# Peptides against a protein of PDB entry 6B4E, part 67

Target 1, 295 residues: chain A of PDB entry 6B4E
Amino acid sequence: TNFDKISKMFWHYKDKIAQIKQDIVLPIKKADVNVRNLLSRHKRKINPKFGQLTNSNQQLFKIQNELTQLINDTKGDSLAYHWILNFIAKAVVHQAETEVRVKPESALPLGKLTLYLLVQFPELQELFMARLVKKCPFVIGFTCEIDTEKGRQNMGWKRNNENKWEDNTSYDERMGGILSLFAIITRLQLPQEFITTTSHPFPIALSWHILARICNTPLNLITNTHFVILGSWWDAAAVQFLQAYGNQASKLLILIGEELTSRMAEKKYVGAARLRILLEAWQNNNMESFPEMSP

## One batch from the design tools (peptide; made by RFdiffusion4, then SolubleMPNN)

Design b2_p15_2_s4 (from b2_p15_2, 9 letters changed)
Fold by OpenDDE base, seed 1:
Structure b2_p15_2_s4 (fold): chain B 295 residues (1-295), chain A 15 residues (1-15)
Amino acid sequence: as target 1 above (295 residues)
Amino acid sequence: SVLPLPDPDSTDLIK
């Protein structure tokens, strides 16, 4: 694992966030009043859609169509189009931070919706990835020290209005929620209408990167959060990961579940304990996945 | 079918 390359990728997306602010967000504030009004109306219509997702494919398809129409309405103005996609990217990640963290299985409909949008609107891909990396660097296997304020910020820690860091549990849950969404996206098949014309924008190989890079991370940088997000990933994608990579997948699951947890045993991380339970369940032929969505 | 290994970074764990 080349961690220098990973670091460069991390900072690339950090720069992208800054660029988005300068080139998309700020210019819209100075845009024509009609454009601003259009975007305001569309934002109000789009935002609640993510919360309207259920375990129903029928509901999913309805929302997909509604969002597609709303986004297409902005294509006449490139700046407006990119602004609305950036808004969607932020909204999806926010939904993962708030809803998926407390109901992990909700990652499935959210992931399906997101994947559809990523394929339907390719310009969303970089916007979404930048937002993911900013909020949860674990999605690309990036880790840094959190002993400094800058380090914590880089790893996605939040401060409240009183400049107090969020508690460990809140951070772990948010990271788990975001990672669950990303994991789901990587293991989903493309929608039928795209399968012959488009390659998967975030394929299962990216799940491999997450696991491999974490396993190769210096042990002094490994925290409870690493194990929490690995557990979240496991629930979201382990079954499909095994289907994709077979014996090689098995080796990697053993590495994270047995080897990595054993090396960190002295820390008594709660996340590590859960991951060991997941490993043992798999070894007993009891690996579980999220339930499939209803028609 | 089993997919190929994604990239060289993965070799560090499967050697």
Scores: peptide ipSAE 0.047, ipTM 0.764, DockQ to the pose 0.226; fails the geometry check
Fold by OpenDDE base, seed 3:
Parts: sequence; C-alpha cells; structure tokens
Structure b2_p15_2_s4 (fold): chain B 295 residues (1-295), chain A 15 residues (1-15)
Amino acid sequence: as target 1 above (295 residues)
Amino acid sequence: SVLPLPDPDSTDLIK
C-alpha cells in the first residue's frame, strides 16, 4: 500500500471542496435573482425526497423520475446545474449521517437512488466523492492521527457551537452510516438501462481498497472507528464481495475479522467485538445481507 | 467467474 499516494488523493479532494465553494457556491449568491429563486424552489422540492425513500422499488422509481426532472430543469445554466448537483451530493451524505446511521438497511434504497443519479448525471461523481472524503476519509482508506485538532478535523470530526468535539459514539455511528452508503453503492449493479453502455463509477474494487488499506494501516493509528466502519461495510457488502472475488475475498475477510481484531485485542474495542460476531456468523454459514426491496 | 485482484495494495496485507 502506497500511503503517500492515498494522502495525495485525500488532499486532492480537500482542494476540490475549496474549489466547489469558490466556483459554485459563492458565485450563485451573486447570480441573477431569477436563478436564485429557481434554485431555492428546487432545493425545497429536492430536500424531502431522500427521506421519502422506502423499501419499495415503485417508490424509488417515482423519486428517480422526479429528481431527474428537477435536475434537468437547471441544465440551461451550467452554474445552476452544478449547484444543484453539489446540493444533492451534500443531501445524500447528510441522509447517510442521520437516517442510515440509525437504520443501516435504509442504505439500500438510498444507494440505488444515488447510483442512478451518478450515472445519469456524471458531473455528480466528483462532487459526491469530494463530499464523501471530506466527511468520511475511510471511504478511500485514508487514516491520520487524531491527537491534534487538525488531525481530528481531517478525519471528519465535528465541533458544536461551543467548540466541543462530538462524542466518540456519535462520530462512530456517523462514520458507519456514511460508509454503509458507500459500500452499498460499490456492490450494486448498474440499472438495467445503463449496464451495457457505461462502466460502474464506483465499482466493487473500491471496497477492496478500503479493506486492504485499513489492514495495512499502522496499528498505532487504528481506532474503534475503524472496526465500526468495517462492521458497517460487512453488513452492507460482504455477501456481494465474496461473490465478486471468491477465495481472495475470504482471505481479506479473515484478515479484518480475525487477524486485525486479534492484534488490537488489548484495546477492547466494542467495534472489534462486533466484527468478531460477524466473522463467527459467517463461519457458521449465517452471513446476512440487507433484504431486497419490494416491487 | 471470480474477478482478479484489483489493486497492488492487496499483496502486502497485515505485516
């Protein structure tokens, strides 16, 4: 694992976030009043859509169509179009931080919707990835020390209005929610209308990257959060990961579930204990996946 | 069929 390369990738996306603010968010504040009004109306219509998802494919398709129309309405103005896509990227990640955090299986409909939008609107891909890396660097297997304020900030820790860091449980659950969404996206097949005409924007290989990079991370940087997000990934994608890479996938699952947890046993991480339970369930031929969506 | 290993990072795990 080339950690220098991963660090460069991390900072690339941090720079992208700064660029988005400078080139998309701030300019819209000075845009024509009609454009600003349009975007305000669209924002109000788009925002509740992500919370309206259920385990129904019918409902998913309805929301896909509604969002497609709303986004297409902005294509006449490049700045407005990119602003709406950036808003969607932020909204999807926010939904992962809140809803998926408490109901992991909700990642499936959200992931299907997101993947559809990523393919339908390719410009969303860089905006979404930048937001993911900012909020949850684990999605690219990046880890740094959190002994400094800057380190915590880089790893996506939040402060409240009193400049107090969020509690460990809140951070862990939030990271787990985001990682669940990303894991789902990597293991989903493209929608039928795209499967023969385009490549998957965030394929299952990215799940391999996450696991491999965490396994190669210096042990002094491994925290409870690493095990929490690995558990979240496991629930979201382990079945499909095994289907994709077979015996090689099995080796990697054993590495995270057995070897990594054993090496960190002295820390008594709650996340590690849960990952052990998942490993044992798999060994007993009881690996579970999220239920498929209804028609 | 099973996909090949996607990344060189897969060759030096858990040193």
Scores: peptide ipSAE 0.054, ipTM 0.776, DockQ to the pose 0.194
Fold by OpenDDE base, seed 2:
Structure b2_p15_2_s4 (fold): chain B 295 residues (1-295), chain A 15 residues (1-15)
Amino acid sequence: as target 1 above (295 residues)
Amino acid sequence: SVLPLPDPDSTDLIK
């Protein structure tokens, strides 16, 4: 694992967030009033769509079509187009932090919607990844120390208006929610209409990156959160990961489930205990996946 | 401490 490369990638996306603010968010505030009004209306229409997802493919397709139309309405103005995509990127991640956090299986419809949008609107890809890395650096296997204020901020910890850090449980759950979404995206097949014409923007190999990079992370930087997000990943993608990489996947699952948990046993992390349970379930041929969506 | 990858040839996936 080349940690220097990972760090460079992390900071690339952090810089991208700053660039987005400078080149997209701030300029639109000075844009023509008609453009600003259009975007305001579209934002109001788009925002509730993510919460309208269910386990129904029919509902998914409906929302896909509605969002596609709304986004296409902005293409006449490049700045407006990028602004609405950035809004969508933020909204999707926010949905992961809130809904997927408490209902992990909701990652499946959200992931399907997101993957569709990422393929349909390629400019969304960098915007979305930047937001993901900002909120949950685990998506690229980045880890730094959290014994400093800056370190915590880099790892996506939030402070309230009183400069109080969020509690550990809240952080763990948010990270788990975001990682669940990303994991789902990596293991989904492209929609049938794209499978022969487009490459997957965030393929299953990125799940390999997450696991391998975490396994190679210095143990002194491993926290309960690492195990929580690994458990979230496991629920979201382990079955498909095994299908993709076979025996090599199996070895990596054993590394995270057995070896990594064992090395950190003295910490008695709750997340590690859960991951151990997942490993044992797999060993007993009881590995579970999220249920498929209904028609 | 670094955990070994299952297959050294798989390092291409994590570069």
Scores: peptide ipSAE 0.032, ipTM 0.687, DockQ to the pose 0.090; fails the geometry check
Fold by OpenDDE base, seed 5:
Structure b2_p15_2_s4 (fold): chain B 295 residues (1-295), chain A 15 residues (1-15)
Amino acid sequence: as target 1 above (295 residues)
Amino acid sequence: SVLPLPDPDSTDLIK
């Protein structure tokens, strides 16, 4: 694992966030009043759509079509188009932080919707990844120390208006929610209309990166959060990961479930205990996946 | 079929 490369990637996306603010968010405030009004209306229509997802494919397709139309309405103005995509990127991640964290299986419809949009609107890909890395660096296997304020900020820790850090449980749950969404996206097949014409923008290989990079992370940087997000990933993607990489996948699952947990046993991390249970369930042929969506 | 390993840098696991 080349950690320098990972660090460069992390900072690339941090810079991208700053660029988005400067080149997209701020300029739109000076745009024509008609454009601003259009975007305001679209924002109000788009925002509730993510909460309207259910375990129904029929409902998913309805939402996909509605969002597609709303986004297409902005294509006449490049700035407006990028603004609405950036808004969607933020909204999707926010949904992961709020809904997926408490109901992990909701990542499936959200992931399907997101993957569709990522393929349909390729400009969303960099905007979405930048937002993911900012809020949950684990999605690219980045880890740094959290003993400093800057370190915590880099790892996506939030402070409230009173400059107080969020509690550990809140942070762990948010990271788990975001990682669940990303894991689902990596293990989903492309929609049927794209499978022969487009490559997957965030393929299962990115799940491999996450696991391998965490396994190679210095042990002094490993926290309970690492095990929490690994458990979230496991629930979301372990079955499909095994299908994709076979014996190589098995080796990596054993590394995270057995070897990494064993090396950190003295810490008695709750997340590690759960991951051990998931490993044991798999060894007993009881690995579970999220239920498939209804027609 | 089993997919090829995605990243040579990720195949050299320390653990």
Scores: peptide ipSAE 0.047, ipTM 0.768, DockQ to the pose 0.228

Design b2_p15_3_s1 (from b2_p15_3, 7 letters changed)
Fold by OpenDDE base, seed 4:
Structure b2_p15_3_s1 (fold): chain B 295 residues (1-295), chain A 15 residues (1-15)
Amino acid sequence: as target 1 above (295 residues)
Amino acid sequence: DKEEKAKKAQELANS
């Protein structure tokens, strides 16, 4: 694992967030009133769609079509198009922080929707990754110290209006929700209409990177959150990961579930205990996956 | 095919 490369990637996306603000968000505030009105209307129509997802493929396809039409309506203006995609990127991540956080299996319909949009609108990919990395650096296996304010900010910790840091449980759950979504995306097959013509934008190999990079992270930087997000990843993607990589996947699952948890045993992390339970369940031939969506 | 994918993934993870 090249940590310099990971750091460069992290800062690339941090810079991308700043660039998005300068080149997309701020300019639209000065755009023509008709464009601003269009985007306001579209924002209002788009925002509720993510909450309308269910475990139904029929409902998913309906929402996909509706969003596709709404996004296509903006393509006549490049700035408007990029603005609406950035809005969608933010909305999807927000849905992961809120809904997926409390109902991890909701990552499946959200992930399917997101993957469809990422393929249908390639410009969404960088916007989405930038937002993911800002909110949850774990998606690229980045870790830094959280003993400083800057370190906490880099790792996606939030402060309230009173400048108080969020509690550990809230942070862990948010990170778990975001990571669940990303894990789902990495293990999903492309929609049938794209499978022969397009490569997967965030393939299962990115899950490999997450696990491997965490395994190679200096132990003094490993926290309960690392184990929480590994558990979230496991629930979301472990079955499909094993299907993809076979014996090599098994080795890596053992590394995170047994070796990493054992190395950190003195910390008595709750997340580590859960991950060990997941490992044991797998060893007993009881690995679970999220339920498949209904027709 | 799976073995080749695993090797490639391992190479990427080690990079």
Scores: peptide ipSAE 0.022, ipTM 0.632, DockQ to the pose 0.778
Fold by OpenDDE base, seed 1:
Structure b2_p15_3_s1 (fold): chain B 295 residues (1-295), chain A 15 residues (1-15)
Amino acid sequence: as target 1 above (295 residues)
Amino acid sequence: DKEEKAKKAQELANS
């Protein structure tokens, strides 16, 4: 694992967030009133769509079509188009922080929707990844110290209106939710209409990178959150990961589930205990996946 | 299942 490369990637996306603010978010505030009104209307129509997702593929396809139409309506203005995509990127991540956090299986329909949009609108890819890395650096296997304010900020910790850090449980759950979504995206197949024409924008190899990078992270930087997100990843993608990489996947799952947890045993992390349970379930041929969506 | 896992995890962490 090349940590310099990971760091460069992390900062690339941090810079991208700053660029998005400067080049997309701020300029639209000065745009023509008609454009602003259009975007406001579209925003209001788009926002509810993510909450309307169910375990139904039929409902998913409906929402995909509706969002596609709404996004296409903005293509006549590049700034408006990029603004709406950035809004969608933010909304998807927010849905992961809220709904997926409490209902991890909801990552499946959300991930399918997101993957569709990422392929249909390639400009969403950088916007989405930048938002993911900002909110949850674990998606690229980035870790830094959290004993400083800057370190916590870099790792996606939030402060409330009173400038108080969120509690550990809230942070862990948010990170778990976001990572669940990303994990799902990496393990999903492209929609049938794109399989022959497009490469997967965030393939299963990115899950490999997450696990491998965490395994290689200095132990003094490993926290309960690392185990929580690994558990979230496991629930979301372990079955498909094993299917993709076979014995190599097994080795990596053992590394995170057994070796990493054992090395950190003195910390008595709750997340580590859960990950060990997941490992044991797998060893007993009881690895679970999210249920498939209904037609 | 998730709640049971969480409970078991907590028990293990407290051990």
Scores: peptide ipSAE 0.011, ipTM 0.446, DockQ to the pose 0.023
Fold by OpenDDE base, seed 3:
Structure b2_p15_3_s1 (fold): chain B 295 residues (1-295), chain A 15 residues (1-15)
Amino acid sequence: as target 1 above (295 residues)
Amino acid sequence: DKEEKAKKAQELANS
């Protein structure tokens, strides 16, 4: 694992967030009133759609079609198009932070919707990845120290209006929710209409990178959050990961579930205890996955 | 057996 490369990638996406603000978000505030009104109406129509997802494929397809139409309505203006995609990227991540954190299985319909949009609208890919890395650097296996304010900020910690940091439980749950969504996306197959013509934008190899990079992270930087997000990843993608990489996947799952947890046993992390339970369930041939969606 | 598996997994993670 080349940590310099990971750091460069992290800062690339941090710079991308600044660029998005400068080139997309701020300019639209000065755009023509008709464009601003269009985007305001579209924002109001789009935002509820993510909360309308259920375990139904029929409902998913309905929402996909509705969002596709709403996004296509903006293509006549490049700035408006990029603005609406950036809004969608933010809304999807927000849904992971709020709903997926408390109901992890909701990542499946949300992930299917997101993957469809990422393929249908390729310009969404960089916008979405930038937002993911800003909110949850774990998606690229980045870790830094959190003993400083800047370190905490880089790792996606939030402050309230009184400049108080969020509690550890809230942070852990948010990171778990975001990572669950990303893990689902990496393990999903492309929709049938794209499978022969398009490569997967965020393939299962990105899950490999997350696990490998965490295993190679200096132990003094490993926290309870690392184990929480590994547990979230496990529930979301472990079955499909084993199918993709076979024996090599098995070795890596043992490395995180047994070796990494054992090395950190003195810390008594709750997330580590849960990950060991998941490992033991797998060893007893009881590895669970999220249920498939209904027709 | 478990130690050997962990060592091999670490080698893979470092590659």
Scores: peptide ipSAE 0.022, ipTM 0.531, DockQ to the pose 0.144
Fold by OpenDDE base, seed 5:
Structure b2_p15_3_s1 (fold): chain B 295 residues (1-295), chain A 15 residues (1-15)
Amino acid sequence: as target 1 above (295 residues)
Amino acid sequence: DKEEKAKKAQELANS
């Protein structure tokens, strides 16, 4: 693992967030009143759609079509189009931080919707990845120290209005929610209409990167959060990961589930204990995946 | 095929 490369990628996306603010978010405030009104109406219509997802494919397709129409309505103005995509990127990540956090299986319909939008609107890809990396650097296997304010900020820790850090449990659960969504996206097949014409924008190989980079992370930087997000990833993608890579996947799952947890046993991390339970369930031929969506 | 994909992924993870 080349940590210099990972750091460069991390900072690239941090710069992208700043660029988005300067080139998309701020300029739209000075745009024509009709454009601003259009975007305000679209924002109000788009925002509730993510919460309307269920375990129904029929409902998913309905929402996909509605969002597609709303996004297409903005294509006449490039700035408006990029603004609405950036809004969607933020809204999807926010849904992961809130709903997926408390109901991990909700990552499946949200992931399907997101993957569809990423393929249908390619300009969403960089906007979405930048938002993911800012909120949850674990999606690219980035880790830094969190004993400084800057380190915590880089790792996506939030402060409240009183400038107090969020509690450890809130941070862990929020990171788990975001990582669950990303894991689902990496293991989903492209929609049938795109499978022959388009490459997967965030393929299963990115799950490999997450696991491998965490395994190579200096042990002094490994926290309970690392094990929490690995457990979240496991629930979301382990079955499909094994299907994709076979014996090589098995080796990597043993590395995170047995070796990494054993190396950190003295810390008695709750996340590590859960990951060991998942490993043991797999060893007993009881590995589970999220239930498939209904027709 | 699966082994080649795993190797490539490992190379990318190590890059």
Scores: peptide ipSAE 0.022, ipTM 0.641, DockQ to the pose 0.913

Design b2_p15_3_s2 (from b2_p15_3, 8 letters changed)
Fold by OpenDDE base, seed 2:
Structure b2_p15_3_s2 (fold): chain B 295 residues (1-295), chain A 15 residues (1-15)
Amino acid sequence: as target 1 above (295 residues)
Amino acid sequence: SKAELAAQWQKEAES
């Protein structure tokens, strides 16, 4: 694992967030009133769509079509188009922080929708990844010290209006929700209409990177959150990961489930205990995955 | 190293 490369990637996306604000978000405020009104209307229509997802593929396809139409309406203006995509990127991540956080299996329909949009609108990919890395650096296996204010900020910790850090449980759950979504995206197959024409924008190899990079993270930087997000990843993608990489996947799962948890046993992390349970379930041929969506 | 091993495993898995 080249940590210098990971750090460069992290800061690339941090810079991208700043660039998005400067080149997309702020300029749109100076756009003509017609464009601003269009975007306001579209924002209001788009925002509730993510909460309308269910375990139904039929409902998913409906939402996909509706969003596609709404996004296409903005393509005549490049700035408007990118603004809408950035809004969608933010909305998807927000949905992961709220809904997926409390109902991990909801990551499946959300992930399917997101993957569809990422393929249909390639410009969304960089916007989405930047937002993911900002909110949850674990998606690229980045970890830094959290003993400093800047370190906590870099790792996606939030402060309230009283400048108080969010509690550990809230942070862990948010990170788990976001990571669940990303994990789902990495293990999903492209929709049939895209399989022969497009490469997967965030393939299963990115899950490998997450696990491998965490395994190689200095132990003094490993926290309960690392185990929580690994558990979230496991629920979301472990079955498909094993299918993709076979015996090599097994080795890596053993590293995170057995070796990493054992090395950190003295910390008695709740997340580590859960991950150990997941490992044991797998060893007993009882690995579970999210239920498939209904027609 | 553990990092090298993981990289090797990935390479083998992708081959």
Scores: peptide ipSAE 0.062, ipTM 0.747, DockQ to the pose 0.158
Fold by OpenDDE base, seed 4:
Structure b2_p15_3_s2 (fold): chain B 295 residues (1-295), chain A 15 residues (1-15)
Amino acid sequence: as target 1 above (295 residues)
Amino acid sequence: SKAELAAQWQKEAES
């Protein structure tokens, strides 16, 4: 069953998070003081880099080079190397939750940076995917009930210090931000230096999976968030998705934009209304994409 | 099913 496969994938990455904690995060706390000091310094240098991204390719390349050097400095110690990659994975997702959340188009430079790092440092791929799935299961098209505390936790809902769940708007926006980043990554071309030698680690096919799996999700599990993240995906990747799959892509876009929204019309979800607007814009030959980055 | 149809479309798109 397709759902069984998705569930297995979800729990695989949940287990991976636990494994990362046990095998990477906790052991480094007991590592040599020199290693810990190195990582502390590198952490301080790396962390601000993601916020320094602009809509400039020149700035992107500068940051890519700086991060590459910083990561390479850790390769002499396998544990240190994996620790810094895990830190980067967390930082990138955090940037999506904060910056991309409020400025979706910022996903483009962040996505380009992330894709470069994913290819340059293949060990980042599993670390990054695990973090994505933990924070936003929608990236693999996973959905479960949110009527229980465990269900909400599995779907990436946060509780504050008073054990109060975050509000729906906050959750929707965070999920949208993360999904925007992932969508961008799936539709980006590999950097020129890799395009002939390496396969794309998270190709456009993964966008197909997101859409298809959501379309196949039991209707009783569909929430406003599903439509919000579909809208975020649409803004981020719909143009390139159509370019990649042509008529088949159109069919799937119609399924999410028309069929799924129609089936859920009685719920009057705001996210669904927005998705319908996006569909209509496309039907009127007015589909928009994020602006390209400047040189 | 919708799932089967989507899978078929994907295969066709990737062929």
Scores: peptide ipSAE 0.176, ipTM 0.835, DockQ to the pose 0.158
Fold by OpenDDE base, seed 1:
Structure b2_p15_3_s2 (fold): chain B 295 residues (1-295), chain A 15 residues (1-15)
Amino acid sequence: as target 1 above (295 residues)
Amino acid sequence: SKAELAAQWQKEAES
């Protein structure tokens, strides 16, 4: 694994976050009052939409249409348009951190919605990816040491108002939630209306990168979180991953499920234990996927 | 393709 390339990608998106703040977020505060009012109204309408998702495709399509209209209303002002997309990017990731964290299967409707928006509004892609990498570097297979404050920050650790780091469980769950969303996006097919006209913005190949890069990560940098997010990925995408790549996919699953867990056995990571259970379930022809959405 | 991805993985594994 070319870790230099991964690092460059990581820092690219970190820089993008800074750019977004400078070029989008801050300038809008100085925008015309009418623009600010418009965006405030749209923000209020958009925010609850993500929580309104269910296992219903009908509900999904309704929300897609509503969001599409709301976003289109901003296209007359480029800054407003980019601001609303950035807001959506943040909101989607936040939903992954909160709802998907506690209900992993909710990643499916959220992922479908997100993928639709990513294709419908291509400018969302960089904004969303930047937010993902900032919050969960695992989405690109980036790992660094967390023995320093900067290292923890780079890996997406949060501090509370008292500057205390979040507990390990909270971090693990948040990372799992975000990774679940990303994994779902990578394994979803494009909506029918886009299949012939657009390439998938975050295809299943990106799941290869995640798994391969983690497998090649120096063992001294591997933590419980790595296994947690691999488990989250597994629940979200393993079935479809195997369907897509067959024997080659199997090799990667064995590498993470057996080899990586074995190498780290001394650590007795809870996440690793769960991943081994998932591996065993697969070996027993009992690999599970999230239930399909209803009509 | 599967072959392409395998090659990609192999390159990443070796680098």
Scores: peptide ipSAE 0.058, ipTM 0.731, DockQ to the pose 0.477; fails the geometry check
Fold by OpenDDE base, seed 3:
Structure b2_p15_3_s2 (fold): chain B 295 residues (1-295), chain A 15 residues (1-15)
Amino acid sequence: as target 1 above (295 residues)
Amino acid sequence: SKAELAAQWQKEAES
């Protein structure tokens, strides 16, 4: 693991967020009134759709088609098109922070929808990754110290209007929700219509990077959150990860589930305890995955 | 080291 490379990647996406604000978000405020009205209407139509997802594939396909049409309506104006994609990127991550955090299995329909959009609209990929890294650096295996305000900010900690940091439980749950979504995306197969013509934009190899980079992180930087997001990843993708990499996957799962938890045992992290339970369930041939969606 | 092992396992998994 080259931590210098990971750090460069992290700051690349932080810079991308600043660039998005400068080149997309702020300019649209001065755009033609007709464009602003169009985007306002589309925003109002798009935003509720992520909450309308269920465990039904039929409902998923309906929403996919509706969103596709709404996004296509903006393609005549490059700025408007990029603005609506950036809005979608933010909305998807927000849905992970709010709903997936309390109902992890909801990551499956949300992940399927997101993957479809990422392939259908390739310009969404950089916008989405930038938002993910800003909100949850764990998606690229980045970790820094949180003893400073800047460190906490870099790791996605939020402050309220009174400049008070969010509580540890809230942070852990948000990170878990976002990571669940990303994990699902990495382990999903491309839709049938794209599988022969397009490469997966965020393949299962990115899950390998997350696990490996966390295992190689200096122990003094490991927190309860690391174990929480590993548990979230496990529920979301462990079965498919084992299918993809076989014995090599097993070695890495044992490394995070047994060795990493043992090394940090003195901290008595609740997240670590849960991860050990997941490991034990696997050892007893009881590894669970999210249920498949209904027709 | 763990880093070396993880890198080796990844190479083997991707081959």
Scores: peptide ipSAE 0.175, ipTM 0.837, DockQ to the pose 0.156

